# Peptides against a protein of PDB entry 6RO1: the designs that were tried, part 44

Target 1, 216 residues: chain A of PDB entry 6RO1
Amino acid sequence: LGKEIEEYIHKPKYCLPFLQPGRLVKVKNEGDDFGWGVVVNFSKKSNVKPNSGELDPLYVVEVLLRCSKESLKNSATEAAKPAKPDEKGEMQVVPVLVHLLSAISSVRLYIPKDLRPVDNRQSVLKSIQEVQKRFPDGIPLLDPIDDMGIQDQGLKKVIQKVEAFEHRMYSHPLHNDPNLETVYTLCEKKAQIAIDIKSAKRELKKARTVLQMDEL

## One batch from the design tools (peptide; made by RFdiffusion4, then SolubleMPNN)

Design b2_p13_5_s4 (from b2_p13_5, 6 letters changed)
Fold by OpenDDE base, seed 5:
Structure b2_p13_5_s4 (fold): chain B 216 residues (1-216), chain A 13 residues (1-13)
Amino acid sequence: as target 1 above (216 residues)
Amino acid sequence: SLEQQAEEFLQIR
């Protein structure tokens, strides 16, 4: 459900009007989760598809992200890497493809006019951390329908399923259980095991199909 | 305070 919402909000058609300087955004690239960063600017780059001559515009957003100091030293050829949890890291302006935005906040920060000094970039990290302290349940998101104006019926159906799930979750007798964290961890492990069993059964079915072809 | 400075810079839009 969350991932299905991300597939809508990261589309340039919907998110570009909200990518103003200072907007809080989450950036995720495959296994690399940068967490919350701040929009500095965005640009439209002309991309020509090599085989069709079709103009496929690439949208690049410059995001101030907490990067590992190791990735910054190798910056001539390597993509920036997120700071490790225990690492201080360094705030760096990273060019990010717009489809790598996993979330967009309703919160905008004031950003320094000059982000060349390290201290100015690190001041923005302090501001992000202050926002995170003010919102212990998570930084507030733009509403895809009410704030972003997305009219897609597929998204509306996803939102209705999320709301119905949340309503059931908050009405559940375990919601106020002092052992909720332990129960949640056990439920997550059970869900993972169920996925693994389903995968293993699919592989076993494929292997049996191959064996039947060798016996014919 | 750093907190008061952070308030002046927070815009919810």
Scores: peptide ipSAE 0.033, ipTM 0.658, DockQ to the pose 0.016
Fold by OpenDDE base, seed 1:
Formats: structure tokens, C-alpha cells, sequence
Structure b2_p13_5_s4 (fold): chain B 216 residues (1-216), chain A 13 residues (1-13)
């Protein structure tokens, strides 16, 4: 459900009006989670779809992100990598495709006009950390309907399902159980084992089908 | 059972 909401909010037609300088955004590229960064600017690039010849404009947002020091050494040849949890990292302006925005905050920070000095970039990390301290339950998101004005009926149905699941989660007898995390971890492991068994059974069935074809 | 409640909670979360 959260991922289905992300698929709406990261669409250029919805998010572009909210990509002002200083807007907090989350960036995720496949396995690379950068966490919260700050929008510096955005640009529209002309792109031609190689298969259709149609003009499909690419939107690139420059986001100030916490990057690993290792990625800075190779910044000319390699994509920026997120800082490790134990690493301080360094704030870098990274060009990000708009569809890699996993969340958009209602919070907008003041940013220095000149982000070339390292100290100015690192000051923005301090500001992000101060916002995170003010919101212990998480940085507030833009409301897709009320703030972003998204009228899509599919999104409204997703939100209604999220609200219903949240209500069910908070009303659940285990929600306030002091053993919740232990029980949850055990159930998650059990669910993963069940997936793995189902995968192994599918592979065994495929292997048997191949053996039957080799006997023919 | 506690197990059924935990499986239900896992599906909700």
C-alpha cells in the first residue's frame, strides 16, 4: 500500500509543483536508500523514447543527499552511494530522477545560497537532524489529496485501505504487547521460511518436468 | 491463538 502511494506521488504531474528549493524529500534508488535530502532545484530534460520516437521529458531534481566518502572519490565515474549508518558521510548535490523520490515532506528548509562550501552543505544535514528530532514519529509527509490535490480514484481507494489497516493495527491486542517485536520477528521468519519452501517446491516441480522431457 | 493474532498483525503491518 505505501509503495502504491509512492507510485502516485513521484509522478511529475503531481510532485513537480512541490519540488521547490528547501523541500525535504526521501530518495531511494533500488537498494540504495539515501533517506531524507533537500531539494536544491529541478530541470526538465528532453528525452526521446528509443522505441516510439515520442518525446518523453525526463525530470531531474538536484537533491542534497548524505553520501559515502567512498562515492566522492569516484564521483566522476560512479553513481553516488548513501552513507553507511555508522558513517558521518558528506552532503552532496546529486542529480536524481523524479521517480526515485519515495516521499515528499510538508517541511521546507532554508538552504544556503552557495552550496559549494562543504560547511554550507553540512549545515543542511544539521537542519535535517533538527527536523527529525522535532518529529520523533517521522518527518511529516505532504497529504496526496489535501496538499498535492491528487484526484485519482485509485489513490483514494489505496488511502482508504491504508487508514483501515492502520486502525486495525492500532486496535490489535498485540499493538501494546511488550513482546511485540519478538513475536513479530518470529512470525516474519516463519513467513519467510514458508516463502522459501514454496520457492523450493516450484523449482523441484520444474526440475521434474525437465527430467520427464529428457526421458521422452 | 497468539500465533494467529501475530500472523494477522504481520499481514496488517
Amino acid sequence: as target 1 above (216 residues)
Amino acid sequence: SLEQQAEEFLQIR
Scores: peptide ipSAE 0.027, ipTM 0.660, DockQ to the pose 0.839
Fold by OpenDDE base, seed 4:
Structure b2_p13_5_s4 (fold): chain B 216 residues (1-216), chain A 13 residues (1-13)
Amino acid sequence: as target 1 above (216 residues)
Amino acid sequence: SLEQQAEEFLQIR
């Protein structure tokens, strides 16, 4: 459900009006979670779809992100990596494809005009940390309907499912159970086992497909 | 100050 909302909000047709300089955004690239960063600017790049020859414009947002110092040494050849939990890291302006935005905040920071000095970039990290202190339950998000004006009926159905799920979760008898932590741990283990079974079934299907190709 | 830190960001609703 949360991921289904992300699939709407990261679409250029919806998010571009909200990618102003200073906007807080969350960036995730596959396994790399950068957490919260700040929009510096965005650009439209010409791209041609490999299979159709049609112009498919790529939208690149420059985001100030906390990166590992190790990734900065290889920045000419490798993608930036998020700072390790125990690492201070360094704030860097990273070009990010718009579809890698996992969240957009209602919060917009004032940013330094010159982000070339390290101190100016690190000042923005302090400002992000201050916003996080003010919002202990999490940085406030733009509402996809009320703030972003998304009229898609698919999104409205997703939101209705989220609300109905949240209502069922909070009304569940286990919500007030003193053993709730134990029940959550058991539910997480069960969910992991279900993922592992699904993965094993996929690998078994691939192995059978390979065996069928070797018999042809 | 907390006030100076308040001027560092805007909440857009």
Scores: peptide ipSAE 0.037, ipTM 0.686, DockQ to the pose 0.016
Fold by OpenDDE base, seed 2:
Structure b2_p13_5_s4 (fold): chain B 216 residues (1-216), chain A 13 residues (1-13)
Amino acid sequence: as target 1 above (216 residues)
Amino acid sequence: SLEQQAEEFLQIR
């Protein structure tokens, strides 16, 4: 359900008005979770869909993200990679497609006018870390209805389902069960293993398809 | 089952 909400929020129609400089946003690209970054600016690019000739505007947001130092050395040819959990990393302005925004915060930070100096970029990381310390339960999100003004009935139904599930969750006798965390962690591990099995099966299918093409 | 409840929990998140 959270992913279904994300599919509404990251739509340019809804999120663009909230992509002001200093807005906290979470960026995820496939397996690369950059975590929380700060919007620097956004731009509209003309994109022509090759198959329809339709002008599909591509929206690119420049986000100050914590990147691996290794990815910065190769930044001329390689996409930025997120810093490892134990890595200090470096804050870098990364061009991100708007659909890669997994969350948008109600919080806006002050950002330095000049982000060319490393110290100015790293000061923003300190500010993000201060916000994270102030919100131990997570950085506050924009409300998709009240803050973002999304009137989509599909989203309203998803939110109503989330609220109903949250209410069932909080009302559930297991919510206060000390074993809930253990069971939850085991189920997260089981779900991750199921994802990994599904990925490995897809890779095996791709590898078999390649081998079959080389035998033709 | 505890497993079904936790699978529902994972679908919610």
Scores: peptide ipSAE 0.025, ipTM 0.644, DockQ to the pose 0.382

Design b2_p13_6_s1 (from b2_p13_6, 4 letters changed)
Fold by OpenDDE base, seed 5:
Structure b2_p13_6_s1 (fold): chain B 216 residues (1-216), chain A 13 residues (1-13)
Amino acid sequence: as target 1 above (216 residues)
Amino acid sequence: MPKIGEYEIDRKP
């Protein structure tokens, strides 16, 4: 279910208005979970599809992410890797395709105007950690309907199922309705298949885009 | 410089 919501919120038509500087966002790339980062800016890159000449705009958001120090030493060609949970890491501005945003927070941090100094970037990590302490149940999300204005009936049906499940779980804590687990597992499988198809299409698009970014 | 952990709740585009 969370993954089905992600498939809506990461669409440029919905999320771009909310990618203001200081916005907290989660970044996930396949097996690499960066956790919470901070939006610095976004850009629209013109991409020309090689076979159709059709303009397929790429939306790149610069996100300040906690990266492994090892990944930063392998400078020129390797994608940044997330810091291990026990690692201090280093905050780096990473260009992220907008569809890699797994969550968007209602929280906007005040960020330093100059992020060139390492200390300024590391201060933002301290700010994220301080915000996380203030929200023990997790950093608050934008509401996809009420805040982001997503009118898609598919999303509304997903949310209604979540709400109905939560209501049943709270109303009947001792009755695991075996039908609910089945519905969740089916929703997760369908969401995973849809993500896998979209991720494969995105990886193909990323592989093409990384090749173009190495030429820019 | 901003204070550490200074934030706003911003639900607006």
Scores: peptide ipSAE 0.616, ipTM 0.955, DockQ to the pose 0.826
Fold by OpenDDE base, seed 2:
Structure b2_p13_6_s1 (fold): chain B 216 residues (1-216), chain A 13 residues (1-13)
Amino acid sequence: as target 1 above (216 residues)
Amino acid sequence: MPKIGEYEIDRKP
């Protein structure tokens, strides 16, 4: 359910208008959860699919993320990794493919104009942490329908299922409905996403400048 | 520089 909503939200046609500087976003790359970061900028890269000659636009968002210091040493050639649970880490501007955005907040931070100084980047981490304290139930999300204007009937059905599931969770305990069909279509979409990610990897391995696409 | 934790709620594109 939450993952099915994510599949709509991270689509460029829906999220790009909301990727303004200072927007809080969650970034997740497979097993790597960066948590909440801050949008700095976004760019559209024109990419040409090598097999079709079709223009496949890559959308890259620069996100200020809490990274491990170990990954930053190799930041010219290796993807950034999230800070370890016991690590302080360092805030780094990371180029992220838009489909790696797992959530988009209604919160927009005021950020320093110059993010080159470590202290300026680290001040943004303090701001994220301060906002998190103000929202004990979690940082507020953009509404996919009301805020983002997503009219897709598939999303409406997912939300209705979430609402019905929440209503059922509040009304009676756990019965396992094995939704096998949703697992198959999610596995096919995940396989197609994995193929598209692997294709995007191969193309971005040619474009040495987007760090996180080499590990996708 | 902005204040620490200064934010707005922005639901608009």
Scores: peptide ipSAE 0.623, ipTM 0.954, DockQ to the pose 0.812
Fold by OpenDDE base, seed 3:
Structure b2_p13_6_s1 (fold): chain B 216 residues (1-216), chain A 13 residues (1-13)
Amino acid sequence: as target 1 above (216 residues)
Amino acid sequence: MPKIGEYEIDRKP
């Protein structure tokens, strides 16, 4: 369910209008969860390979992310790793493919105009941490329907299923509906199939994007 | 420089 919503939210046609400077976004690359970062800028990379009829432009968003200190050694943006839980990390501006955005917040931070000084970048980390303290139940998300204007009937059906599931989960302890396990296993199997299709499409797109980023 | 944790709620494109 949450992953099915993510498949809509990270589509450029829906998320690009909301990638303004200061927007809080969550970045995840496979097993690497960067957590909450801040949008600095976005760019459209037109992958005009003149001979491949795949006219889908690549969108890159520059996101200020908490990276491991080891990531500083590799200037390759693809080599950025999230800070370990036990380390402070360092805030770095990382070019992120828009499809790696796992969440978009309704929160926009006021950010320093100059992010070249390390202290200015680290001040943004303090701001993220302060916002997280103000939202103990989690940083508020953009509504995919009401805020992002996603009219897709597939998404509406997913949200209705989530709401109906949450309502059932709160109204009846999970133990009394044998259909909940079947819906959970079907939702997990569909989520896993959607993950596997998404992973395969991401790997195919990464293999294509890595091949195309080395040509940029 | 902005204040630490200064933010707005912006639901608009």
Scores: peptide ipSAE 0.613, ipTM 0.953, DockQ to the pose 0.839
Fold by OpenDDE base, seed 4:
Structure b2_p13_6_s1 (fold): chain B 216 residues (1-216), chain A 13 residues (1-13)
Amino acid sequence: as target 1 above (216 residues)
Amino acid sequence: MPKIGEYEIDRKP
């Protein structure tokens, strides 16, 4: 259910207006969870669909993320990796494909104007941690309908299912309801987005290491 | 420099 909501909110047509500097976002790339980061900026890259010749723009968001120091040494050749749980890590500006945004917060941080100094980047991590302490139930999200204006009837049906599940979860201890199965029909729209992402990968590899889903 | 943990709630594009 949460993953189905993510499939709507990470679409450029919905999320781009909300990718202002300082916006808190979650970044996830397959098994790599970076947690909460901060938007620095975004860019539109011209891309041509290889099969149709149609212009399919790529959206890359620069996100300040907590990265492992090990991955940063090889950052010219390897994708950034999240900091290990016990690692301090280092905050780095990572170019991220917009579809890797798993959540978008209503919170915008005030960030340093100059992110070149390490201390300025690390101050943003302290700010994220301070905000997390102020929201013990989790950092608040943008409402996909009321804030983001998503009118898709598929999303409304997903939200209704989430609300009904949450209501049951709070009213009864979680032990017995198997109704997780009906999620499969949203997979077809994922396939088209995945094709558009594969074409996108070839153009992005030439210029800068961008955080993207690996081609299995 | 902003203070640590200074933020706003912004629900607008």
Scores: peptide ipSAE 0.624, ipTM 0.955, DockQ to the pose 0.825

Design b2_p13_6_s2 (from b2_p13_6, 6 letters changed)
Fold by OpenDDE base, seed 5:
Structure b2_p13_6_s2 (fold): chain B 216 residues (1-216), chain A 13 residues (1-13)
Amino acid sequence: as target 1 above (216 residues)
Amino acid sequence: MPKIGEYEINREP
């Protein structure tokens, strides 16, 4: 289910409008989970499929990611690796293929204009950590339907299945597993908090739109 | 129109 949603989100036709500088994105490359990074920019590279002559544009996003310092020493020959859990790491601008974006946040940060200084890059890590502190249940995602405007019926069916599964999971009478109740209550709280954040953001957006109209 | 989540968390330095 989550992976099926990811397959829509990482498609250039859907995600490119949201890959603005400062957008929080989650990057995963196979076994390498970089976690949350910040979009710096993106580029379209013209690629031609070798066998069909069809234009297959490659989209590369430069993402500021927390990398292992060991991988940076080998940066001339090796791909950047994520920082180990106990490692401080170093924030680096990494070119990432768009399909490696596992999540896109509704949050967009201010970023330093010059990311060449290490201190400026590390300041962005502090900003990511501050966002994570503000969202203990996880950084808020873009809604693929309401925020990203994806009209795909396949995605709508996936979301309906998730909602129906969640509803069934919650409507199953409490069979007496005390460990199941704690997981369900945490999932319900997370789902309710996500709904409440979504409603509060809609109200805040309405209120800001009204405030901007009253200042005009 | 402000973009969704645009600069909601941090202010311009």
Scores: peptide ipSAE 0.028, ipTM 0.620, DockQ to the pose 0.097
Fold by OpenDDE base, seed 1:
Structure b2_p13_6_s2 (fold): chain B 216 residues (1-216), chain A 13 residues (1-13)
Amino acid sequence: as target 1 above (216 residues)
Amino acid sequence: MPKIGEYEINREP
């Protein structure tokens, strides 16, 4: 479900109007999760499909991302890698294909006009961290219908399924019951008792079978 | 301008 929504949001047809400088976006490239970064600019590149001659424009967004310092030393030959959890990393402007955007936030930051100084880039990381502090439940996402204006019936059906799942999860009276732990422990105890009854019935059946063999 | 509920954080004055 979340991946199906992502497949709509990352389409240039829908996301390009929202890729203004300062927009918070989440970037993921295969196994590399960069987390939240900030849009600096975007560009349209003319691409021609090699097999059909059709114009297939590539959209590249420059995103300020937290990168590993090790990957930046080899930046002439290797793609930037995300900072490890335990490293400070360095904020770097990375060209990203628009389809690698896994999320787009409703939040837009002010960015320094000159991102050449390391201190200006690192100031944006402090701003992202302040946003994360203000939104402990997660950085707010653009609504694909209300904010992005996506009218696709496939997306509406996906959202209705997500909302119906979330409603069933949160409307379950057990989630807000302070006795949930007591109900779970009672259910676990009942499951354990059912296992113990099944094992005891097997042992009693074995004992009866052994007693019947000694009477033969 | 699309009327997006843009939370603009860190407008320098």
Scores: peptide ipSAE 0.028, ipTM 0.644, DockQ to the pose 0.096
Fold by OpenDDE base, seed 4:
Structure b2_p13_6_s2 (fold): chain B 216 residues (1-216), chain A 13 residues (1-13)
Amino acid sequence: as target 1 above (216 residues)
Amino acid sequence: MPKIGEYEINREP
């Protein structure tokens, strides 16, 4: 289900408008989870489909990612590798194919104009860590429908299946509880409170963003 | 402090 949503959001036709410099994105390449990085820029590369000769444009996003120091030594010949959990790593600008974006955040960071100095790149890591501290339940995602405007009926069906699955997961252990109605009402109230907290956090954050824009 | 802006998703560039 989550993976099925990823298959929509990483499509260039949907995500490209949101790949502005400073956008937080999550990058996964096969077994390598880089976690959260920051978009620097994107480019369109001409590609030709091997079987049809049709132009199939490749979209490459340059993402500032936390890489292992070992991968930097081999960076001329090998793909960048994520930093090990116990390693500090180093923030590097890595060219990533757009289909390797596993998540796109509503958060956009200020990035230094010059990312050649290590200190400037590492300052962005500090900014990501500060965002993670502000969002202990996870970095906020772009809503694929409300924020990204995806009208695909397949995605709407996936979301409906997620909602129906979540509803069934909450209902299944409770089917034999005589307090089912009270638990449902408490779960609905908790879900509504979570929505209201999410909306209030969104409004408070809009208000803070406006205040920070007026102070700049 | 790092300037953490949520850019309003709906601000056209």
Scores: peptide ipSAE 0.026, ipTM 0.621, DockQ to the pose 0.142
Fold by OpenDDE base, seed 3:
Structure b2_p13_6_s2 (fold): chain B 216 residues (1-216), chain A 13 residues (1-13)
Amino acid sequence: as target 1 above (216 residues)
Amino acid sequence: MPKIGEYEINREP
């Protein structure tokens, strides 16, 4: 279910309008989880499929990511590797294929105009860490329907299945423990409060988007 | 217009 939503979000037709400089994005490449990074720029590359002659456009996003210092030594020959949990790492601009974006945040950061100095890149890591501290339940995501405008009926059915599964997971009494009903009622209230906070944040975001349109 | 996601948290002064 979560993976099925990701398969819609990372499609260029849906995500490209949201890949503005400063956008928080999560990058994952197979076993390499870079976590949250910041979009610097994106580019369209023409790829000719070798077997069909069809132009399949590859989209590359330049993302400022926390990389291991070891990977920087091999940067000419090897792909950048994520910093280990206990490693300080270094922020580097990494070219990432758009399909490797596992999440897109509603949060957009101001980034330094010059990312050549290490200190300017490292300041962005401090900003990401400050965002993470302000959002202990996780960095807020773009809503695929309300924010990204995805009208795909397949995605709507996936979201309805997720919501119905979450509702069923909270409403199915596992038939045998009387303490579960109290936990489920608390979880259902917490889920409803989380939905209400998410809806209130969306309404506040809509109201702020209107205010920003009146200032332009 | 694509909703320009809000600049949050580190507003330029």
Scores: peptide ipSAE 0.028, ipTM 0.644, DockQ to the pose 0.105

Design b2_p13_6_s3 (from b2_p13_6, 7 letters changed)
Fold by OpenDDE base, seed 5:
Structure b2_p13_6_s3 (fold): chain B 216 residues (1-216), chain A 13 residues (1-13)
Amino acid sequence: as target 1 above (216 residues)
Amino acid sequence: MPAIGEYEIRREP
């Protein structure tokens, strides 16, 4: 289900309009989870399929990612690797194929104009960490339908299955426990907390959009 | 400090 949604959102026809400089994106390459990074730029590369001669355009997004210092030493020959949990790491601009984007955030950051200085790149990490502190339940995602405008019926069916599964997860444990009311009240409180967090996030967003308009 | 702008997705009309 989550992976099936990813298969839609990472398609260039859907995600490219949202890959603006400063957009938060999550990057995964096989077993390597880089976590949240920031879009710097993207480019289209012409590629030709070796077996068919068909034009297969590759889209490469430059993403500021937290990389291991070990991968930096080998960066001339080896792919960048994510920083270990206990490692400080270093923010680097990494060229990433667009299909390796596992998530796209509604959040966009202001980035320094010059990302060559290490301090400027590390300032972006501080900004990501500050966003993460403001969103304890996770960085907000783009809605694939409401935000990205994806009209694909396959995606709509996947989302309906996710919603039905979530509803089932909330309804199924309840039928056999005498503490049904306590679990309902906890699920309602959790749903209400999720609504209140979504509301408070929208109000904080409105208040900031107003503050940025008054500073212009 | 780089301003954390939550750019709302302005739907470009």
Scores: peptide ipSAE 0.028, ipTM 0.664, DockQ to the pose 0.183
Fold by OpenDDE base, seed 3:
Structure b2_p13_6_s3 (fold): chain B 216 residues (1-216), chain A 13 residues (1-13)
Amino acid sequence: as target 1 above (216 residues)
Amino acid sequence: MPAIGEYEIRREP
């Protein structure tokens, strides 16, 4: 289900309009999870290899990612690797294929105009960490329907299945607890409060066109 | 700090 939604979101047809400089994106390449990075630039690369019947243009996004220091030393021969959890790492601009974007945030950062200085790149990491502190439940995602405008009936069916699974997951585990009714009313209230918080966050997002959080 | 903006995606009409 979550992976099926990801397969729609990472399609160039849907995500390209949202890959503006400063957009928070999550990058995952097979076993390598880079976590959250920031879009720096977008470029269309037509990798029309004349001999591969794949007519689809490859899209590359330059993303500022937290990389291991070892990957920086081997950057001439090896692909960038994510920083280890306990490693400080270094923020590096990495060319990423658009299909490797596992998530796209509603959050957009102001980035320094010059990312050549290490300090300017590391300042962006501090900004990502500050966003993560403000969103303890996770960085807010673009809504694939409301924000990204995806009209695909397959995606609508996947979302309906997710919502029906979430509703069933809140209803199924309780068949043997004598406090069932109190837990059901609390779970329905919590689900309704989560819907109301999600709707109020959507309305607050709609009302807050400009949270310039000028932390001076 | 760099300003954190939630860019509201204005639905283009």
Scores: peptide ipSAE 0.027, ipTM 0.666, DockQ to the pose 0.125
Fold by OpenDDE base, seed 1:
Structure b2_p13_6_s3 (fold): chain B 216 residues (1-216), chain A 13 residues (1-13)
Amino acid sequence: as target 1 above (216 residues)
Amino acid sequence: MPAIGEYEIRREP
């Protein structure tokens, strides 16, 4: 289910309008989870399929990601690696293929105009950490239908199956099955995350109004 | 402070 939604949202047709500078995105490349980063820019690259001669445009997004310092020393030959949990890491602008975006947030950050200084890049990490503190249950996602405007009937059926499953779980009287408690805790967390996304969207809109008043 | 904002895509009309 979550992976099936991911297969829609990472498509250039749907996500490109939302890849503005400062957008929070989650990046995963195979086994490498970079977690949450910030969009800097995107570019369309002309690509020609070698076997068909068809134009298959590649979309590359530059994302400010927390990288391992060891992987950056070898940056001429090796792809950037995610920072280890106990590592400080360093924020770097990494070119990422758009299909490697595992999530897109409704949150957009203000980013420094010049990301060449290390301190400016590390200031963005502090901003991500502040967002994570404001959203303890998780950074709010773009709604694929309401926010992203995806009209695909396959996606609507996936979402309807999720909602119908969640509703059926809430309508059954909890018999003390420890596996049911885990599934209910996940679905209460997901429903609470959806309510908290809607509440925190409203609070973030209010906080923007307050922060604009404190900068005047 | 860096403004944490929801970017509502204004559907341009």
Scores: peptide ipSAE 0.031, ipTM 0.681, DockQ to the pose 0.118
Fold by OpenDDE base, seed 4:
Structure b2_p13_6_s3 (fold): chain B 216 residues (1-216), chain A 13 residues (1-13)
Amino acid sequence: as target 1 above (216 residues)
Amino acid sequence: MPAIGEYEIRREP
């Protein structure tokens, strides 16, 4: 379920508009979880499909990631590895294929214009850690439907399955309550109200942003 | 304080 959502989000047709400099993204390469990094830039590389001769553009995102210092010494021949939990690591700009983005945050950070100095890169790590402290329940994600505008019916079905699974998990202690159906309908109404509040807050925020643009 | 901008994605029109 979570992985099925990731398969939509990391598609270039959906994520590219959100890969602006300073965007928080989570990077995972096979077994290597880099955690949260910051988008620096992205580029489109011309690629030719080996079997059809069709142009299949590869999208590469330059992401500032916390890397192991040991892996950086070998970076001429080996892929960068994530910093160990107890290691400070070093923030490095790593070229990442777009399909390795496991999550995209609604949060965007200011990044220094010059990322050549180590101190500037480490300043970004401090900023990520400050965001993580402000969001103890996790860094806020872009909504794939409301924020990313994904209209795919497959994704909607996956989300509905996730919601129905989460609802079953939370109802598991209530399996002996004769009011279970009433609790279900109340939870669905509460979820719908939460969506409606979230949409209304976004519309209000958009209206406020438009007003601030007319005042500047 | 680092400017944590909740950057609203301006869809350019």
Scores: peptide ipSAE 0.028, ipTM 0.671, DockQ to the pose 0.104

